# Ledger of designs, part 181: peptides against a protein of PDB entry 3QIS

Target 1, 334 residues: chain A of PDB entry 3QIS
Amino acid sequence: PSLELSRREFVFENVKFRQLQKEKFQISNNGQVPCHFSFIPKLNDSQYCKPWLRAEPFEGYLEPNETVDISLDVYVSKDSVTILNSGEDKIEDILVLHLDRGKDYFLTISGNYLPSCFGTSLEALCRMKRPIREVPVTKLIDLEEDSFLEKEKSLLQMVPLDEGASERPLQVPKEIWLLVDHLFKYACHQEDLFQTPGMQEELQQIIDCLDTSIPETIPGSNHSVAEALLIFLEALPEPVICYELYQRCLDSAYDPRICRQVISQLPRCHRNVFRYLMAFLRELLKFSEYNSVNANMIATLFTSLLLRPPPNLMARQTPSDRQRAIQFLLGFLL

## One batch from the design tools (peptide; made by RFdiffusion4, then SolubleMPNN)

Design b2_p19_6_s1 (from b2_p19_6, 10 letters changed)
Fold by OpenDDE base, seed 3:
Structure b2_p19_6_s1 (fold): chain B 334 residues (1-334), chain A 19 residues (1-19)
Amino acid sequence: as target 1 above (334 residues)
Amino acid sequence: SASEFLKKWREELRKEIYE
């Protein structure tokens, strides 16, 4: 069997978080026999492509002289955004299009990724006084390394050595401040806040705005700004309550004094973001008559974002663990 | 109060972000 391919090289320019890009090509059976095609893993790979790439269809049959269109879809989700922001991964791949009883065809995928404040660590963002798109990629790597070291120093209760006059980190990321300050000013009376979805176009505008500028006002509806806050918290590589404290939060869920002690042990930026969010959410709950927001709804929603199980425990989360996690957060909302 | 804390922190963070 043999195929003819209309194209073998694909370039995805300016790939962004949550922005779908598509490139199409044709494959034609120029042989005299039916053929089965499939995208196959390379040697040592478990998947035929990287997590941010998809082929559709990824397999199929072609009769003699049949042609099929294949879509190559590039989409950076929360699962790929962090490794692309750090430069650990890149918009580069090789796809192997295999023919049963035939030869392999290689497709080259290339392009560039534009970094996002979404999927960047709280520690790194606290060191970024400027929008992430103004920060050189080399400096982003250094900021993530420094952020890891400061997180470890903070968890170990190591006294900060009086290392030199590095610019003091922000108390919270400017992106969190902007989102929460907007919601506090404009959304406290918004009916169904955090219950109504935002518009996808407005979400993209908010992401691009936070990545490229420090606006006076965030664009879009209150629902889109609220959803952007949820997406931001969901995309964090480390949740606002660090994985190391997850079990202690569950164990303390019914003792408000121990809960406050656990939060006091968070890294400074994480502790600050947590306190800032809880202060905002407690203010929002005063307007429950207008916004239809209650403590149980907010606790349920934000618990999944702020208090995620560690990757090794994700498959083992019980309904009891979820209820303890919700109860932990309720102790800060009431 | 939570409101006083939120107000104070919004003012402090505004200075840190824009100064």
Scores: peptide ipSAE 0.468, ipTM 0.942, DockQ to the pose 0.934
Fold by OpenDDE base, seed 5:
Structure b2_p19_6_s1 (fold): chain B 334 residues (1-334), chain A 19 residues (1-19)
Amino acid sequence: as target 1 above (334 residues)
Amino acid sequence: SASEFLKKWREELRKEIYE
């Protein structure tokens, strides 16, 4: 069996978080027999492609002289955004299109990624006084390394670093402040806030706005700004409540005094973001007559974002663990 | 109060972000 491919080289320029790009090509059976094709893993890989790439269809049959269109879809989710922001991964891959009882065909994927404040650590964002798209990639690497070292020192309760040489970090990321300040000003009376989804086009505009500017006003509806806050919290590489404190939050869930002690042990930026969000959500709950928001809904929604199980425990989360996690957050909302 | 805390932080962080 043999195939003819219309294209073998693909370039994805200016790839962004949550923005789908598609490139198409055709494969034709120029042989005399039916053939089965599939994308296969390389020798050292578990998957036929990187997590941000997909082929559709990834397998199929072709009759003699049949042609099929294959779509190569590039989509950066929360699962790929952090490694692309750091430059640990890149928009580069090689796909192996295997033909049963035939030869392999190699496809080259290349391109560039544009960094996002979504999927960047709270520590790095507190050091980032300018929009992420204004920050050189070399400086982003240095900010992530310095942020890791600060987190480790904070966990070890080591003395604060010498105040001398580096610019003082922000108390919370500017992106969190912008989102929460907008919602506080304009969304406290918004009916069905956090219950109605945003518009996808408005979400992309909000992400691009936060990545490229420090706006006086965030574009889009209150629902889109509210969903952008949820997406931001979901995309964090380390949740607002660090994984190291997850079990202690569950164990303390019914003791409000111990819950406050656990939160006091968070790294400075994480503790500040947590306190700022809880203060905002408590104000939002005063307007429940207008916004239909209640403490149980908010606790249930924000628990999965703020108090995530560590990756090694995610598959073992019980209904009891989820209820304890909700109860932990309720103690800060009531 | 939560309101006083939120007000204080909104005012302090606004200066740190825009000044």
Scores: peptide ipSAE 0.474, ipTM 0.943, DockQ to the pose 0.933
Fold by OpenDDE base, seed 1:
Structure b2_p19_6_s1 (fold): chain B 334 residues (1-334), chain A 19 residues (1-19)
Amino acid sequence: as target 1 above (334 residues)
Amino acid sequence: SASEFLKKWREELRKEIYE
């Protein structure tokens, strides 16, 4: 059996968070026998492609002289955004198109990723006074490494950060401030806020706006700005409540005094973001007659974003653990 | 209050972000 491929090299320029890109090619059975094709893992890989890449179809049959279109879809989700922002991963892959009882055909995937404030740590963003697209990739790596080291120091040592001549980090990321300030100004009376989905095009515009500028106003509807805040919180490599405090939040869920003490132990940026968000959400709840937002809905929604189980415990989260996590947040909303 | 806290933070962070 043999195949002819219309293209073997694919370049995905300017790949962005949540922006789907598609490249298509044709495979043709130029043989005299039916062929089964499949994308197969390389010798050391568990999957035929990286998490941000997909082939559709990834397998199939071709009769003699049959042709099929294959789509190569590049999509950076929350699961791939952090490793691409850090430069740990890149828009590069090799696909192996296997023909049963035939040959392997290699496809080269290349391109460039444009970093996003989505999927970047709160610590790095607090040091980032300019839009992420203005920051050299080398400096992003340094900011992430420095952010990790300062987080560890802040957890291990109650030593006051040396008031040394380094530029003071922001109290909260500018991106969170922009989103929340917009929602506070314009969305407090928005009916079905956080219940109505945003528009995908507006979400992309908001992401691009936050990645490239410090706007006076965020583009898009209140629903799109609200969803962008949810996406931002979901895409954080570490949740606003650090994984180290997860169990203590659950254990304290019914004691508001202990809950406040647990939050006081968060790294400064995480603690500030948490307090800022809770203050915003409490203000939003005053307008419940207009926006249809209630404390239980907000606590349920934001619990999954702010108080995530550590990855090793995610598969073991009980309904009781989820209810405790919701109760923990309710103690800050009421 | 939460409103006073928000107002204060909005004013302080606005300076830190735009100055």
Scores: peptide ipSAE 0.476, ipTM 0.943, DockQ to the pose 0.912
Fold by OpenDDE base, seed 4:
Structure b2_p19_6_s1 (fold): chain B 334 residues (1-334), chain A 19 residues (1-19)
Amino acid sequence: as target 1 above (334 residues)
Amino acid sequence: SASEFLKKWREELRKEIYE
């Protein structure tokens, strides 16, 4: 069996967080026998492609003289955004299109990624006074390394924040401040806030706006700005409540005094973001007659974002653990 | 109050972001 491929080299320029790009090619059975094709893992790989790439279809049968279109889809989700922002991963891959009882065909994937404030650590964003697209990629690596060291020092209570000659970090990321300040100004009376989805085009515009500027006003509807806040919190590499405190939050969920003590042990930026969000959400709840927002809905929604199980425990989360996590947040909303 | 805290933070952070 043999295949003809219309193209073997693919370039994905200016790849962005949550922006789908597609490239298509054709495969044709130029042989006299039916063939089965599949994308297969390279030696030592578990998957046929990187997490931000997919082929559709990834397998199939071709009759003699049959042609099929294959879509190569590049999509940076919350699961790939952090490693692309740091430059640990890149928009480069090699796909192996295997033909049963035939040969392998190699496809080259290349391109460039544009960094986002989405999927960047709270620590790095607190050190970043300018939009992320104004920061050199080399400096983003330094900021993530410095931010990791600062987080670890804060958790260990070892070193007072050296108020040394380094620019003082922001108390919270400018991006989360902008989102929350916009919602506070314009969305407190918005019916069905956090219940109605945003528009995808507006979400992309909000992400691009936060990555490239410090706006006076965020573009889009209140629903799109509210969803952008949820996406931002979901995309954080470390959740607002650090993974190290997850179990202690569950264990303390019914003791409001212990809950406050657990939050006091968060790194400064995480603790500040948590307190700022809780203050905003408590203000939003005063307008429940207008916005249809209640404490149980908010606690349920924000629990999965703020108090995520560590990756090693995700598969073990019980309904009881989820209820404890909700109860933990309720103690800050009431 | 939560409102007073939110107001204070909005005013402080506004200066840190735009000044």
Scores: peptide ipSAE 0.462, ipTM 0.941, DockQ to the pose 0.933

Design b2_p19_6_s2 (from b2_p19_6, 10 letters changed)
Fold by OpenDDE base, seed 1:
Structure b2_p19_6_s2 (fold): chain B 334 residues (1-334), chain A 19 residues (1-19)
Amino acid sequence: as target 1 above (334 residues)
Amino acid sequence: SASEFLRKERERLRKEIYE
């Protein structure tokens, strides 16, 4: 069996968070026998491609002289955004198109990723006074390393970091401030806030706006701005409540005094974001007659975002753990 | 109150972001 490929090199320019890009190519059976094709893992890989890449179809049969279109889809989800923002991963891959009882055909994937404030740590964002797209990638790496060190010092209750840095970090990321300030100004009376989905096009505009500018007003509907806040919180590499405090939050869920003590042990930026979000959500709940938002809905929604189990425990989260997590958050909303 | 905190925090953060 043999295949002819219309293209073997693919370039995905300016890949962005949540923006789908597609490149297509054709494969043709130029042989005299039916053939089965599949994308296969490289020798050391578990998957045929990186998590941000997909081939469709990834396998199939071709009759003699049959041609099929294959789509290569690049999509940076919350699961890939952090490693791409840091430059730990890149828009580069090699796909192996295997022909049963035939040859391997290599496809080269390349491109560039544009960093996003989505999937960037709260610590790094507190140091970014400018939009992330204005920050050199080399400086992003340094900011993440410094942010890790700041987090560790904060968790260890070591001496306040106040002495040496010429630029004080923001108390809360500007992106969180922008989203919450917009929602506070314009969305408190919005019917079905956080219940109605935003528009995908508006979400992309909001992401691009936050990545490239410090706007006076966020574009899009209140629903899109609200969903953008949810996406932002979901995409955080570490949730607003750090993984180290997860179990203590569950254990304290029914003691509001202990819950407040646990939150006081968060890194400064995480603690500030948590308090700011809770203050906003408590304000939003006063308008429940207009926005149909209740404490149980908000607690259920935001608990999954703010109080995530550590990756090693995600598969083991019991219904009791979820209820405790919700109860923990309810103690800050009521 | 939460409202007073939110108001103060919004104003503080506004200065920190735009100044």
Scores: peptide ipSAE 0.481, ipTM 0.944, DockQ to the pose 0.950
Fold by OpenDDE base, seed 3:
Structure b2_p19_6_s2 (fold): chain B 334 residues (1-334), chain A 19 residues (1-19)
Amino acid sequence: as target 1 above (334 residues)
Amino acid sequence: SASEFLRKERERLRKEIYE
């Protein structure tokens, strides 16, 4: 069997978080026999492509002189955004299109990723006074390394050594401040806030706005700004309540004194973000007559975002653990 | 109060971000 491919090299320029890009090509059976094609893993890979790439269809049959269109879809989700922001992964891959009883065809995928404040650590964002797109990629790597060291020092209650003339970090990321300040000003009376989905186009505009500028006002509806806050919290590599404190939050869920002590042990930026969010949500709950928001709904929604199980416990989360996690947050909302 | 904390924090963060 043999195939003719219309293209073998694909370039995805300016790939962004949550923005789908598509490139198409044709494969034609120029042989005299039916053939089965499939995308196959390389020798050391478990998957035929990286998590941000998909082929559609990824397999099929072609009769003699038949042609099929294949779509190569690039989509950066929350699962790939952090490794692309750090430069640990890149928009580069090689696809192997295999023919049964035939040869392999290699496709080259290349491009560039544009960093996002979504999927960046709270510690790194507190060190970024400018939009992330103004920060050189080399400096983003240094900021993540410094942020890891600062997190560890804060958890160990180590006295800051004489940190040289490093700029004082923000107390809360500017992106969280912008989102919450907008919602506080304009969305406290918004009916069905955090219950109505935003518009996908508006979400993309909000992401691009936060990545490229420090606006006076965020574009889009209150629902889109509210959903952008949820997406931001979901995309964090480390949740607002650090994984190291997850079990202690569950164990303390019914003791408000111990709950406050656990939160006091968070890294400075995480503790500040947590207190800021809880203060905002408590303010929002005063307008429940207008916005239809209640403490149980908010606790349920934000628990999955703020108090995530660590990756090693994710498969073992019980309904009791979920209820304890919700109860922990309720103690800060009431 | 939570409202007073939120107000003070908004004012402080605004200053830290724009100054």
Scores: peptide ipSAE 0.474, ipTM 0.942, DockQ to the pose 0.953
Fold by OpenDDE base, seed 2:
Structure b2_p19_6_s2 (fold): chain B 334 residues (1-334), chain A 19 residues (1-19)
Amino acid sequence: as target 1 above (334 residues)
Amino acid sequence: SASEFLRKERERLRKEIYE
């Protein structure tokens, strides 16, 4: 069996968080026998491609002289955004198109990624006074390393050494402030806020706006700005409530005094973001007659974003754990 | 109140972000 490929080199320029890109090519059976094709893992890989890449179809049959179009889809989700922002991963891959009882065909994938404030740590964002697209990639790496060290010092209650005339970190990331301040000004009376989805085009405009500027006004509908806040919180490499405190939040869920003590142990930026979000959500709940928002809905929605199980537990959150997590958050909304 | 806290934080953070 043999195949002819219309193209073997693919370039994905300016890849962005949540923006789908597609490149297509054709494969043709130029042999005299039916053939089965599949994308196969390289040596030492578990998957045929990186998590941000997909082939469609990834396998199939071709009769003699049959042709099929294959789509190569690049999509950076919350699962790949952090490693791409840090430069740990890149828009580069090699695909192996295997022909059963035949030969391998290699496809080269290349491109560039544009960093996002989505999927960046709260600690790093508190150090970024400018939009992330204005920050050199080398400085982003340094900011993530410094952010980790400061988080550890904060958790250990180590007095920050008098770091010299270094610019004081923001108390809350500018991106969180911008989103919440917009929603507070314009969305308190919005019917079905956080219940109605935003527009995908508006979400992309909001992401690009936050990555490239410090606007006076965020573009898009109140629903799109609300969903952008949810996406931002979901894409955080570490949730607003640090993984180290997850179990203590569940254990304290029915004691409001212990819950407040647990929150007091958060790193400064995480604690500030948590308090700021809770203050906003408590204000939003005063307009429940207009926005149809209630404490149970908000607690249910934001609990999955703010209080995530640690990745190392691999355990699906039990219904009991979910109920405790919701109860923990309710104690700050009421 | 939560409103007073939110107002003060919004004003403080506005200065920290735009100044």
Scores: peptide ipSAE 0.468, ipTM 0.940, DockQ to the pose 0.917
Fold by OpenDDE base, seed 4:
Structure b2_p19_6_s2 (fold): chain B 334 residues (1-334), chain A 19 residues (1-19)
Amino acid sequence: as target 1 above (334 residues)
Amino acid sequence: SASEFLRKERERLRKEIYE
């Protein structure tokens, strides 16, 4: 069996968080026998491609003289955004198109990624006084490393933050402040807030706006701004309630006094963000007659965002654990 | 109150972001 490929080199320029890019090529069976093709893992890889890449179709059969279009889809989700923001991963891959009883064909994927405040740590964002696209990529690595060290020191209660040597970090990320301040000003009376989805085009504009500027007003509808806040919280590499405190939150869920003690042990930025969000959500609940928002809906929605199970426990979350997590958040909303 | 806290934090953060 043999294949002819219309293209073998693909370049994805200016890849962004949640922005789908597609490149297409054709494969043709120029042989005299039917062939089966598949994308296969390289040696030591578990998958045929990186998590931000997909081939469609990834396998199939070709009759003699048959041609199939293959789409290469690049999409940076919440699962890939953090490693791309840090430069730990890059928009580079090699795909192996295997032909059964035939040859391997190599496809080269290249491109560049544009960093986002989405998928960046709360600690790093508290150090960023300017939009992330104004920060040199070399400094993003340093900011994430310094932020990790500050988180660990804060959790261990070891060293008071040496307030003296570096620029004082923000109390909360400017991006969270901008989103919440907009919602507070304009969305408290918005019917079905957090229940109606935003527009995809508006969400992309909001993400690009927060990555490139410090606006006085966020573009888009109240629904799009509300969904952008949910996407931001979901994309955090470390949730607002750190993974180390997850089990203690569940264990304390029915004791409001212990719940407050657990929250007091969060790193400074995480604790500030949590308190700020809970204050906003309690204010929003006062307008329930206008916005149709209730405490149970909010607790259910924000539990999956703020109080995520650690990756090693994610597959083991019981209905009881979920109910405890909801009850934990309810104790801060009521 | 939650409202007073929210107001104070909004006023504080506004200064920290724009000054």
Scores: peptide ipSAE 0.443, ipTM 0.934, DockQ to the pose 0.963

